# Designs tried in a protein design run: peptides against a protein of PDB entry 2ODG. Part 16

Target 1, 89 residues: chain A of PDB entry 2ODG
Amino acid sequence: MTTSQKHRDFVAEPMGEKPVGSLAGIGEVLGKKLEERGFDKAYVVLGQFLVLKKDEDLFREWLKDTCGANAKQSRDCFGCLREWCDAFL

## One batch from the design tools (peptide; aimed at target 1 R37 V44 Q48)

Design b2_p17_3_s4 (made by RFdiffusion4, then SolubleMPNN; from b2_p17_3, 8 letters changed)
Fold by OpenDDE base, seed 4:
Structure b2_p17_3_s4 (fold): chain B 89 residues (1-89), chain A 17 residues (1-17)
Amino acid sequence: as target 1 above (89 residues)
Amino acid sequence: SLAEQVEKAKEAGLAAL
């Protein structure tokens, strides 16, 4: 599988205060929905990812239920957070 | 499920902010 430039940009550096929309798979539509639910920063979504013990099925199900992410969007977002954690945790 | 439990907890927390 290939990754996007957006993915590569995210996993390359500490996420700091990056907005939720910086996550791969999270575009304008999903980002707005996540922000409305209080997930305004990428690190808030990271928190959810970690509480779910980095479980792919649980995280992708949560993302779908929270903002309506489709299979590709949830896969891209999961992969983005997984690789960021591998690099920085 | 764990996902449902965590979602409920986060919704409650974020709603309070």
Scores: peptide ipSAE 0.095, ipTM 0.680, DockQ to the pose 0.098
OpenDDE base, seeds 1, 2, 3, 5: peptide ipSAE 0.070, 0.079, 0.071, 0.080; ipTM 0.676, 0.685, 0.676, 0.683

Design b2_p17_4 (made by RFdiffusion4)
Pose (drawn by RFdiffusion4):
Structure b2_p17_4 (pose): chain A 89 residues (1-89), chain P 17 residues (1-17)
Amino acid sequence: as target 1 above (89 residues)
Amino acid sequence: EEELVEKGVEMAKELNE
């Protein structure tokens, strides 16, 4: 999973108020769609993951249906958000 | 950081309504 340094950096230090486009697997284009959906910050998107009880199928369907992210990009967010929770939740 | 996560959960719920 050749995730960008952002994946390791994200689960290496607190998220703070970093932008939603900072989450691994969410590019600038995808960050914009989530932003238009009311997720202007990454901690709002992490909240969606927590609401879905880490249901990978619901999460992927939600992200894909919400912005059109591919099955590949959603995998990065799941492990990225999940691993952050493993160190941080 | 915890307060932001909790805030994010509530905002996510509100956006889903």

Design b2_p17_4_s1 (made by RFdiffusion4, then SolubleMPNN; from b2_p17_4, 8 letters changed)
Fold by OpenDDE base, seed 3:
Structure b2_p17_4_s1 (fold): chain B 89 residues (1-89), chain A 17 residues (1-17)
Amino acid sequence: as target 1 above (89 residues)
Amino acid sequence: MKKLIEEGVEKAKKLLE
């Protein structure tokens, strides 16, 4: 399906020290909530993605529970991390 | 900050059970 430029920018290069808000689907509101829970960098959320064994349903449920992400936001974030991993992991 | 992350990780691990 169609992706955003934000998604394309993220999956195109190593994420390094990019903030959590650089993830597709994670805007200012969700980013702040994630940061309050200790997830300040994109790679920390990547860690959760990997802990959950890249399972879409589990990750999206976790994200919803953690920061209140809706279906589109969690889908975009999952897709962003999945494609990044396909390219660099 | 470490404690906060640990809580988040624990929540994820519970989903795997």
Scores: peptide ipSAE 0.359, ipTM 0.852, DockQ to the pose 0.160
OpenDDE base, seeds 1, 2, 4, 5: peptide ipSAE 0.347, 0.344, 0.320, 0.358; ipTM 0.850, 0.843, 0.841, 0.853

Design b2_p17_4_s2 (made by RFdiffusion4, then SolubleMPNN; from b2_p17_4, 6 letters changed)
Fold by OpenDDE base, seed 5:
Structure b2_p17_4_s2 (fold): chain B 89 residues (1-89), chain A 17 residues (1-17)
Amino acid sequence: as target 1 above (89 residues)
Amino acid sequence: EKELIEEGVEKAKELLK
């Protein structure tokens, strides 16, 4: 599967204090919604990804429920975090 | 901030049941 440059940029380095909007699949609209719910940093969403034991279905459902992400957005976000974890955890 | 994420965290916990 093809990935975006945004995805590649995210998975290439430690995420540090990157804003939630740095995650692939999370644009301005979803980012603002996540921030309103307290998920302002990418690492906070990473925390949820890990709590859900890296399960794709659970994470994508959570993301949809939390910010209204569609199938592509949740897929891109999941893939972004999965590959980041594969590289850095 | 802790209060803001509470609902989102709880949703994830519920998904694990």
Scores: peptide ipSAE 0.419, ipTM 0.875, DockQ to the pose 0.116
OpenDDE base, seeds 1, 2, 3, 4: peptide ipSAE 0.079, 0.409, 0.115, 0.094; ipTM 0.681, 0.870, 0.714, 0.699

Design b2_p17_4_s3 (made by RFdiffusion4, then SolubleMPNN; from b2_p17_4, 7 letters changed)
Fold by OpenDDE base, seed 3:
Structure b2_p17_4_s3 (fold): chain B 89 residues (1-89), chain A 17 residues (1-17)
Amino acid sequence: as target 1 above (89 residues)
Amino acid sequence: MKELIEEGVEKAKELLK
């Protein structure tokens, strides 16, 4: 599958203090919902990704339940974190 | 901030069961 420039920008470098909205698939609407739940930084969502042992189905279900992400949004976010981890973890 | 994310973290842990 082709990726977005947003995805490429995220996976190209250490995420540092990037906001949660920097994750592919996480737009303004989902970002605000995640921030309201305390997930303000991308690395906090990374933490959940790792707690769930990088399992795609579990992570995407969690993301859906937490912020209402649809299938494409959760797929994009999962792929973004997976490829970032492959490069830097 | 820990208090805010507690529910989200717990949800993830429950999915692991």
Scores: peptide ipSAE 0.366, ipTM 0.853, DockQ to the pose 0.140
OpenDDE base, seeds 1, 2, 4, 5: peptide ipSAE 0.356, 0.361, 0.221, 0.361; ipTM 0.852, 0.853, 0.800, 0.853

Design b2_p17_4_s4 (made by RFdiffusion4, then SolubleMPNN; from b2_p17_4, 9 letters changed)
Fold by OpenDDE base, seed 3:
Structure b2_p17_4_s4 (fold): chain B 89 residues (1-89), chain A 17 residues (1-17)
Amino acid sequence: as target 1 above (89 residues)
Amino acid sequence: MKKLIEEGVKKAKELMK
């Protein structure tokens, strides 16, 4: 699958203090919803990804339930975190 | 903020059951 520039920018470097909206698939709408639930930084969502043991189905379901992400948004976000972890974890 | 995160983590844990 082809990736977005947003994805490439995220996976290319340590995420540090990047906001949750820096994650691929997480736009302004989903970002605000995640922030309202306490997930203000990308690393907090990374934490959930790791708690779920990097399971794609569980993470995508969690993301859908938490912020209303659709299939593409949850796929993009999962792929973003997976590839970041492959590079830096 | 911690309470909100704890709720989010709890939801994730429930999915793993």
Scores: peptide ipSAE 0.360, ipTM 0.865, DockQ to the pose 0.119
OpenDDE base, seeds 1, 2, 4, 5: peptide ipSAE 0.358, 0.194, 0.232, 0.184; ipTM 0.866, 0.775, 0.809, 0.769

Design b2_p17_5 (made by RFdiffusion4)
Pose (drawn by RFdiffusion4):
Structure b2_p17_5 (pose): chain A 89 residues (1-89), chain P 17 residues (1-17)
Amino acid sequence: as target 1 above (89 residues)
Amino acid sequence: FDVEESRELGKEAAEAA
């Protein structure tokens, strides 16, 4: 899972108020769609993950149906958001 | 989905971290 340094950096330190495009697997294009959907910050998107009880199928369907992210990009967000929770939740 | 709910939960988790 050749995730960018952002994946490790994200689960290495608190997220603070970093932009949603900062989440691994969310590019600038995808960050814009989520932003238009009311998720201007990454901690708002992490909240969606928590609401879905880490249901990978619901999460992937949600992200894909919400912005069109591919099955590949959604895997990065799931492990990225999930691993952050493992160290931080 | 409820954005406000997600905001509150995610904001609390971020502050706790």

Design b2_p17_5_s1 (made by RFdiffusion4, then SolubleMPNN; from b2_p17_5, 7 letters changed)
Fold by OpenDDE base, seed 5:
Structure b2_p17_5_s1 (fold): chain B 89 residues (1-89), chain A 17 residues (1-17)
Amino acid sequence: as target 1 above (89 residues)
Amino acid sequence: MDVERARELGEAAVAAA
């Protein structure tokens, strides 16, 4: 399936200090909710992704529970982190 | 450590930071 330019931009380079909103599937609304919960940087969400052992169902459920992400948003975010890890981890 | 504990610890860590 196709990916967004936002996804491609994220997976193309080390994430560094990129804000959580730079993750595919995470817009301003979800980003603010994540930031309020302490997940202000993309690497913090990466951390959660990793402690959940890259499990798609667990991560997507967590994202939904944490910021209200819908199915597409959680899928996009998961795919973004998965592909970033494949490239750089 | 199981995934449920990992979830809880991760959330607690960022909340405390």
Scores: peptide ipSAE 0.224, ipTM 0.772, DockQ to the pose 0.108
OpenDDE base, seeds 1, 2, 3, 4: peptide ipSAE 0.203, 0.223, 0.195, 0.207; ipTM 0.770, 0.774, 0.764, 0.773

Design b2_p17_5_s2 (made by RFdiffusion4, then SolubleMPNN; from b2_p17_5, 8 letters changed)
Fold by OpenDDE base, seed 4:
Structure b2_p17_5_s2 (fold): chain B 89 residues (1-89), chain A 17 residues (1-17)
Amino acid sequence: as target 1 above (89 residues)
Amino acid sequence: MDVELAEKLGKAAVEKA
């Protein structure tokens, strides 16, 4: 599968304090919902990704349940974090 | 869901990176 420019931009550099909306698959709508639940920075979602031991099914289900992400959005977000971790952790 | 745990782990991870 191909990736978006947003994905490439995210995985290319350290995450730092990037907002949650910088994650691939997370647009304005999902970002706001995540922020309302306390996931204001991308690294908080990274933390959840790690809490779930990088399990794709668990993470994608969590994302769906938490902010209403659809299959593509959760896939994109998972892939974004997976590749970032591969590069930096 | 424990956002505090996620935040702690995520913060540590990005500091390590």
Scores: peptide ipSAE 0.777, ipTM 0.952, DockQ to the pose 0.842
OpenDDE base, seeds 1, 2, 3, 5: peptide ipSAE 0.773, 0.776, 0.777, 0.776; ipTM 0.952, 0.952, 0.952, 0.953

Design b2_p17_5_s3 (made by RFdiffusion4, then SolubleMPNN; from b2_p17_5, 7 letters changed)
Fold by OpenDDE base, seed 4:
Order: C-alpha cells, then structure tokens, then sequence
Structure b2_p17_5_s3 (fold): chain B 89 residues (1-89), chain A 17 residues (1-17)
C-alpha cells in the first residue's frame, strides 16, 4: 500500500493546530463539511478517533456518516491518524 | 455525536505529544 505526500507530511511532525483539511483523505469539500459540524482542527478528528478506540470500522463509518467520505477518503484519513498516533502517542 | 468530547480528548492528546 502506497501513501500520498499529504499523508507523509502529516505523520512526519506534531499535529498542533493544523486544520482538519491537513488530514489525508480530507479535501476542501469534506473539510468544510467537518468544520460545519465542529471538527475544525485535525486534533478534533483525532479526538473522535480516540473516542472510538482507534477502531477502523467505527471510525470510517463515522467519517462517512459525518461528512460523506468515500471508502478511499475514510481509509486515507484513518491511516493518517493511525500512523500519527504510532509516531507521537 | 459529542464534538466537545472529541475536542477535549484530541487537544489533550496533541498537547501531550
């Protein structure tokens, strides 16, 4: 499985106050929808990822239900957060 | 969905990272 440069850029450094759109799989469209639901920063989505105990199926379903993410987008976002957590938490 | 819980846990996580 290959990753995008966006994924690599995200997992390479602390998350800080990065916007939600910095997450792999989250483009302008999904980012705006997430922001409208209160998920304006990447760390808020990280929080939901942790609430769901890093469960892939639960998280990807949540992302789909929350912003309409497709299978690839939810996979990319999940993988991005998983690898970030493995590196920094 | 509880965005406040997510925000709290996420904020605490990145502050600890």
Amino acid sequence: as target 1 above (89 residues)
Amino acid sequence: MDVELAERLGREAVEAA
Scores: peptide ipSAE 0.787, ipTM 0.955, DockQ to the pose 0.837
OpenDDE base, seeds 1, 2, 3, 5: peptide ipSAE 0.053, 0.052, 0.786, 0.072; ipTM 0.592, 0.591, 0.955, 0.599

Design b2_p17_5_s4 (made by RFdiffusion4, then SolubleMPNN; from b2_p17_5, 7 letters changed)
Fold by OpenDDE base, seed 5:
Structure b2_p17_5_s4 (fold): chain B 89 residues (1-89), chain A 17 residues (1-17)
Amino acid sequence: as target 1 above (89 residues)
Amino acid sequence: MDVEEAERLGRAAAERA
């Protein structure tokens, strides 16, 4: 599968203070829901990703339960964080 | 997010993992 430009833009540079909506797979709808649950920055979601020890199934299930992400959205978001970590951690 | 919310989320994450 190919990645989106949004994914490539995210994984290419430090995360900094990027909003949660900058994550691949996270649009306005999911972003708002995540923000309501306290995940206002991409790095907060990164924190959850790391707490779950980068486990794909656990993270994607968490994302679904937290903001209603579908399979593609959760896959895109997971891949985005995985590749960012591969580059910067 | 305040400290209490962060702790709640942390516990939830730990239980899920």
Scores: peptide ipSAE 0.134, ipTM 0.699, DockQ to the pose 0.075
OpenDDE base, seeds 1, 2, 3, 4: peptide ipSAE 0.056, 0.065, 0.077, 0.114; ipTM 0.620, 0.638, 0.652, 0.687

Design b2_p17_6 (made by RFdiffusion4)
Pose (drawn by RFdiffusion4):
Structure b2_p17_6 (pose): chain A 89 residues (1-89), chain P 17 residues (1-17)
Amino acid sequence: as target 1 above (89 residues)
Amino acid sequence: EEELVEKGVEKAKELNE
């Protein structure tokens, strides 16, 4: 899973108020769609993951249906958001 | 950081409504 350094950096230090496009697997284009959906910050998107009880199928369907992210990009967010929770939740 | 996560969860719930 050749995730960018952002995946390791994200789960290596607190998220703070970093932009949603900072989440691994969310590019600038995808960050814009989520932003238009009311997720201007990454901690708002992490909240969606927590609401879905880490249901990978619901999460992937939600992200894909919400912005059109591919099955590949959604995997990065799931492990990225999930691993952050493992160190942080 | 915890307060931001909690705030994000509540906002995510509101956006789902």

Design b2_p17_6_s1 (made by RFdiffusion4, then SolubleMPNN; from b2_p17_6, 6 letters changed)
Fold by OpenDDE base, seed 5:
Structure b2_p17_6_s1 (fold): chain B 89 residues (1-89), chain A 17 residues (1-17)
Amino acid sequence: as target 1 above (89 residues)
Amino acid sequence: MKELIEEGVERAKELME
């Protein structure tokens, strides 16, 4: 599976205070929707990822429900958080 | 902020039921 540079940039370092839009698969449209729901930082979405016990199907469904992410967007976002956790959690 | 994310958190919990 190929990844984007955005993905590689995110998983390469601690996420700190990175905005939600730094997550792979989360562009301006989805980012604004997430921010409107209180998910303004990547680590808040990470929190949901962890609450869902890193389950791919549950997380991707949650993301779709929350901001309208399509299959590719939710896949990219999940993969981004999974790899980040593998490296830093 | 906590109130804003409450629905999102609750939805995640519901998915795990």
Scores: peptide ipSAE 0.346, ipTM 0.852, DockQ to the pose 0.139
OpenDDE base, seeds 1, 2, 3, 4: peptide ipSAE 0.332, 0.340, 0.338, 0.341; ipTM 0.848, 0.849, 0.849, 0.851

Design b2_p17_6_s2 (made by RFdiffusion4, then SolubleMPNN; from b2_p17_6, 9 letters changed)
Fold by OpenDDE base, seed 5:
Structure b2_p17_6_s2 (fold): chain B 89 residues (1-89), chain A 17 residues (1-17)
Amino acid sequence: as target 1 above (89 residues)
Amino acid sequence: MKKLIEEGVKKAEELLK
């Protein structure tokens, strides 16, 4: 599976205070929707990812329901967080 | 359990705003 540079940039370092829009698959549209729902930082979405026990189906469904992410966007976001966790968690 | 987790995630979201 190929990844984007955005993905690689995210998984390469601690996420710190990075905005939610720094997550792969989360562009301006989804980012704004997430921010409106209180998910302004990438680590808040990470929190949901962890609460869902890193389950792909649950997370991707949640992301879809929360901001309207399509299949590719949710897949990219999930993969981004999964690989970040593999590296840093 | 998965259902309960999903409900919890949704509930938590209410506190974020």
Scores: peptide ipSAE 0.209, ipTM 0.787, DockQ to the pose 0.101
OpenDDE base, seeds 1, 2, 3, 4: peptide ipSAE 0.194, 0.201, 0.207, 0.207; ipTM 0.775, 0.782, 0.787, 0.785

Design b2_p17_6_s3 (made by RFdiffusion4, then SolubleMPNN; from b2_p17_6, 8 letters changed)
Fold by OpenDDE base, seed 2:
Structure b2_p17_6_s3 (fold): chain B 89 residues (1-89), chain A 17 residues (1-17)
Amino acid sequence: as target 1 above (89 residues)
Amino acid sequence: MKELIEEGVKHAKELLK
């Protein structure tokens, strides 16, 4: 399975204050929806990922429920956070 | 901003039950 450059850019370095839209799978539409719900930074979504114990199904469901992410978007976002955590957490 | 995330966080916690 291939990844996007956006994914690679995100997992390559500490996320710091990166906006939520920097997450793979999170484009302008989903990013704005997440921001409206208070998830303005990537690390806030990371928090949810960790609260859900890195469970793929739960996280992807949460993301779908929260911002309307489709299967590909939630998959990309989950993979992005998983690989980031593998590298830095 | 902190209050905006409450429902999203709560929903995540509910998924764990």
Scores: peptide ipSAE 0.492, ipTM 0.896, DockQ to the pose 0.141
OpenDDE base, seeds 1, 3, 4, 5: peptide ipSAE 0.483, 0.471, 0.476, 0.476; ipTM 0.894, 0.892, 0.893, 0.894

Design b2_p17_6_s4 (made by RFdiffusion4, then SolubleMPNN; from b2_p17_6, 7 letters changed)
Fold by OpenDDE base, seed 5:
Structure b2_p17_6_s4 (fold): chain B 89 residues (1-89), chain A 17 residues (1-17)
Amino acid sequence: as target 1 above (89 residues)
Amino acid sequence: MKELIDEGVEKAKELLK
């Protein structure tokens, strides 16, 4: 399916110190909630993605529980991390 | 910072059970 430019920008280069809001599907609202929970950098969320063994359902459930992400937001975020890992991990 | 993320980490770990 189609991806956003935000997604493409994220998966195209090393993650580095990018803020959590750089992840596809994570806007200002979700980003603030994640930051309040200590997930301030994209790589911290990547850590959770890896802890969950890259499982889509588990990650999307976690994201929903943590910041209230809806189905599209969690799907976009998962896809972003999956493709980044395919390229760089 | 670690204390802030502990709940989130534990939630993820619980999903693996």
Scores: peptide ipSAE 0.363, ipTM 0.853, DockQ to the pose 0.137
OpenDDE base, seeds 1, 2, 3, 4: peptide ipSAE 0.353, 0.359, 0.360, 0.356; ipTM 0.850, 0.850, 0.850, 0.847

Design b2_p17_7 (made by RFdiffusion4)
Pose (drawn by RFdiffusion4):
Structure b2_p17_7 (pose): chain A 89 residues (1-89), chain P 17 residues (1-17)
Amino acid sequence: as target 1 above (89 residues)
Amino acid sequence: HEEELVEKGVEKAKELE
């Protein structure tokens, strides 16, 4: 999984109030759609992951149906958000 | 502080849904 340095940096230090486009697998275009959906911060999107009980199928359907992210981009967010939780939850 | 942000994000995610 050739995730950008952001994946490791994200699970290496607290997320703080970084923008939603900061989450691995969420690009600027996708960050905008989630932002329009009320997710102006990444910790709001991590909350959606927690609400879905880490259900990968529900999460991928949610992200894809919410913004159109491909099956590839959703994998980065799942492991990215999940790994952050592993170190942090 | 980080935990408070996560908790806030969970509640906001629920409100949005």

Design b2_p17_7_s1 (made by RFdiffusion4, then SolubleMPNN; from b2_p17_7, 6 letters changed)
Fold by OpenDDE base, seed 3:
Structure b2_p17_7_s1 (fold): chain B 89 residues (1-89), chain A 17 residues (1-17)
Amino acid sequence: as target 1 above (89 residues)
Amino acid sequence: KEKELIEEGVKKAKELL
């Protein structure tokens, strides 16, 4: 399946201090909600991804419950973090 | 520093559970 340029840009390099909104599937609306819940950087969402042991169902459900992400948004975000980890972790 | 940020992210995520 095809990916977005946003996804490709994210998985191409270390994430460093990138904001949460740099994650594929996370726009300004979802990003603000995540920041309000304490997930202010992409590496904090990565932290949650790892705490959930990279479980897709758990992570996507968490994202839905935390910021209201729909199925596509949660899929894109999960895939973005999965591929980043495959490259750098 | 990337390693340190990942560790910090895990720590912070656990605090937010």
Scores: peptide ipSAE 0.775, ipTM 0.957, DockQ to the pose 0.891
OpenDDE base, seeds 1, 2, 4, 5: peptide ipSAE 0.052, 0.061, 0.068, 0.066; ipTM 0.650, 0.662, 0.674, 0.668

Design b2_p17_7_s2 (made by RFdiffusion4, then SolubleMPNN; from b2_p17_7, 6 letters changed)
Fold by OpenDDE base, seed 5:
Structure b2_p17_7_s2 (fold): chain B 89 residues (1-89), chain A 17 residues (1-17)
Amino acid sequence: as target 1 above (89 residues)
Amino acid sequence: SEKELIEKGVEHAKKLM
């Protein structure tokens, strides 16, 4: 499927301490909610992604439950992390 | 380092579960 420029920008370089809002599918609203739940950095969400063994269904469900992400947002976020891992892990 | 941040992220995520 097609990806956004935001996705491409994220997967193109090391994550570092990028804010959670740098993840594809995560805007200001979702980002704030994630931050309130302790997921303030993209690498913490990556941590969750890895804890869930990169399972798409589990991760997307978690994201929905944690910040209210819809199907597109969770798909975009999952894909962003998956492709980042493919490139850098 | 990137590796350390990833490890930190994993540990942080575990604590939040």
Scores: peptide ipSAE 0.743, ipTM 0.955, DockQ to the pose 0.899
OpenDDE base, seeds 1, 2, 3, 4: peptide ipSAE 0.739, 0.742, 0.742, 0.743; ipTM 0.954, 0.955, 0.955, 0.955

Design b2_p17_7_s3 (made by RFdiffusion4, then SolubleMPNN; from b2_p17_7, 5 letters changed)
Fold by OpenDDE base, seed 3:
Structure b2_p17_7_s3 (fold): chain B 89 residues (1-89), chain A 17 residues (1-17)
Amino acid sequence: as target 1 above (89 residues)
Amino acid sequence: REKELIEEGVEKAKELL
């Protein structure tokens, strides 16, 4: 599958203090919902990804339940975090 | 408030395990 430039930009470097909206699949709408739940930084969502032991189905379900992400959005977000972890974790 | 929100999020994730 082809990735977005947003995905490539995210996985290319340490995420540092990047906002949650920098994650692939997380636009302004989902980003605001995540921020309202306390997930303002990408690394906080990374934390949830790790708590769920990098499991795709569990993470995508959590993301859907938390902010209403659809299948593509949750797929993109999962892939973004997976590839970042493969490179830097 | 932020701490409580994060705790809720973590607990929700843990419920899926």
Scores: peptide ipSAE 0.341, ipTM 0.847, DockQ to the pose 0.155
OpenDDE base, seeds 1, 2, 4, 5: peptide ipSAE 0.138, 0.130, 0.127, 0.142; ipTM 0.735, 0.728, 0.724, 0.735

Design b2_p17_7_s4 (made by RFdiffusion4, then SolubleMPNN; from b2_p17_7, 6 letters changed)
Fold by OpenDDE base, seed 3:
Structure b2_p17_7_s4 (fold): chain B 89 residues (1-89), chain A 17 residues (1-17)
Amino acid sequence: as target 1 above (89 residues)
Amino acid sequence: KEKELIEEGVRKAKELM
């Protein structure tokens, strides 16, 4: 699968305190909705990803229910976090 | 600090569930 430059930039380095909008698949619209629900940083969404045991179906369903992400957006976000974890966890 | 942020992220996620 082809990835975006946004994905590549995110997985290339520690995420630190990057905003939630730095995640692939998460634009300004979804980012604002996530922030309103308390997921204001990328590492908090990573936290949710880990709490859900890195399960793709559970995470993508959660993302859809939380911010209205479509299939591509949830796929991109999941893949971004998965590859980041493979590199840094 | 990265480790600490990851732990904080997990904690915050659990609190939001």
Scores: peptide ipSAE 0.810, ipTM 0.965, DockQ to the pose 0.892
OpenDDE base, seeds 1, 2, 4, 5: peptide ipSAE 0.083, 0.805, 0.804, 0.805; ipTM 0.678, 0.964, 0.964, 0.964

Design b2_p17_8 (made by RFdiffusion4)
Pose (drawn by RFdiffusion4):
Structure b2_p17_8 (pose): chain A 89 residues (1-89), chain P 17 residues (1-17)
Amino acid sequence: as target 1 above (89 residues)
Amino acid sequence: SLAEHMKELAREAEADW
């Protein structure tokens, strides 16, 4: 999983108020769609993960259906958001 | 408490949409 340094950096320090495009697997294009959907900050998107009880199928369907992220990009967000929770939740 | 706060924000974003 050749995730960018952002994946390790994200689960290495608190998220603070970093932009949603900062989450691994969410690019600038995808960050814009989520932003238009009311998720202007990453901690709002992490909230969606928590709401879905870490249901990978629901999360992937949600992210894909919400912005069209591919099965590949959604995997990065799941492990990225999930691992952050492992260190942080 | 923080996790619940983040969940609420996610619900509000979905309701507003």

Design b2_p17_8_s1 (made by RFdiffusion4, then SolubleMPNN; from b2_p17_8, 10 letters changed)
Fold by OpenDDE base, seed 2:
Structure b2_p17_8_s1 (fold): chain B 89 residues (1-89), chain A 17 residues (1-17)
Amino acid sequence: as target 1 above (89 residues)
Amino acid sequence: SMAEEWQKLALEAIEKA
């Protein structure tokens, strides 16, 4: 499987104040749901990713439970954060 | 689930910030 351009754009630079919707796998629908729950910035989701100790199953389950992400969306989002961390953390 | 527990904690932290 290949990554999306959205993924590549995200992992290529510091996260800064990027909105949650900038994460791969997080479109308008999921982004709005996450924002409504207080996860308005990508770094807040990163925080959850780190609190879960970068565990794929736990993170993807959390994302599914929190915003209704499907398997592809959660996989894309997880991969995005994992690779960003590999580059910058 | 564990994920749900962490979700709760995360949300609480956000509210307190």
Scores: peptide ipSAE 0.076, ipTM 0.605, DockQ to the pose 0.167
OpenDDE base, seeds 1, 3, 4, 5: peptide ipSAE 0.075, 0.073, 0.075, 0.055; ipTM 0.604, 0.602, 0.605, 0.617

Design b2_p17_8_s2 (made by RFdiffusion4, then SolubleMPNN; from b2_p17_8, 10 letters changed)
Fold by OpenDDE base, seed 5:
Structure b2_p17_8_s2 (fold): chain B 89 residues (1-89), chain A 17 residues (1-17)
Amino acid sequence: as target 1 above (89 residues)
Amino acid sequence: SEAEKWQQLALEALERA
């Protein structure tokens, strides 16, 4: 499958203090909702991804429940974190 | 708190697994 440049930019380097909106699939709307729920940095969402043991269904369900992400948004976000972890963990 | 809310969501998701 094809990925976005946003995805490629994220997975290419350590995420550091990148805002949650840097994650593929997370735009301004979802980013604000995540921030309101305490997920202000990409690494906090990474933490949730890891707590859910990198399970795609669980993570995508959580993301939907937390910020209202649709199927594409949750898929993009999951793929972004999966590939980042493959590269850096 | 917001932290407690998302923690609960995470726990519920894990319990469904």
Scores: peptide ipSAE 0.084, ipTM 0.630, DockQ to the pose 0.117
OpenDDE base, seeds 1, 2, 3, 4: peptide ipSAE 0.083, 0.078, 0.079, 0.080; ipTM 0.610, 0.607, 0.607, 0.608

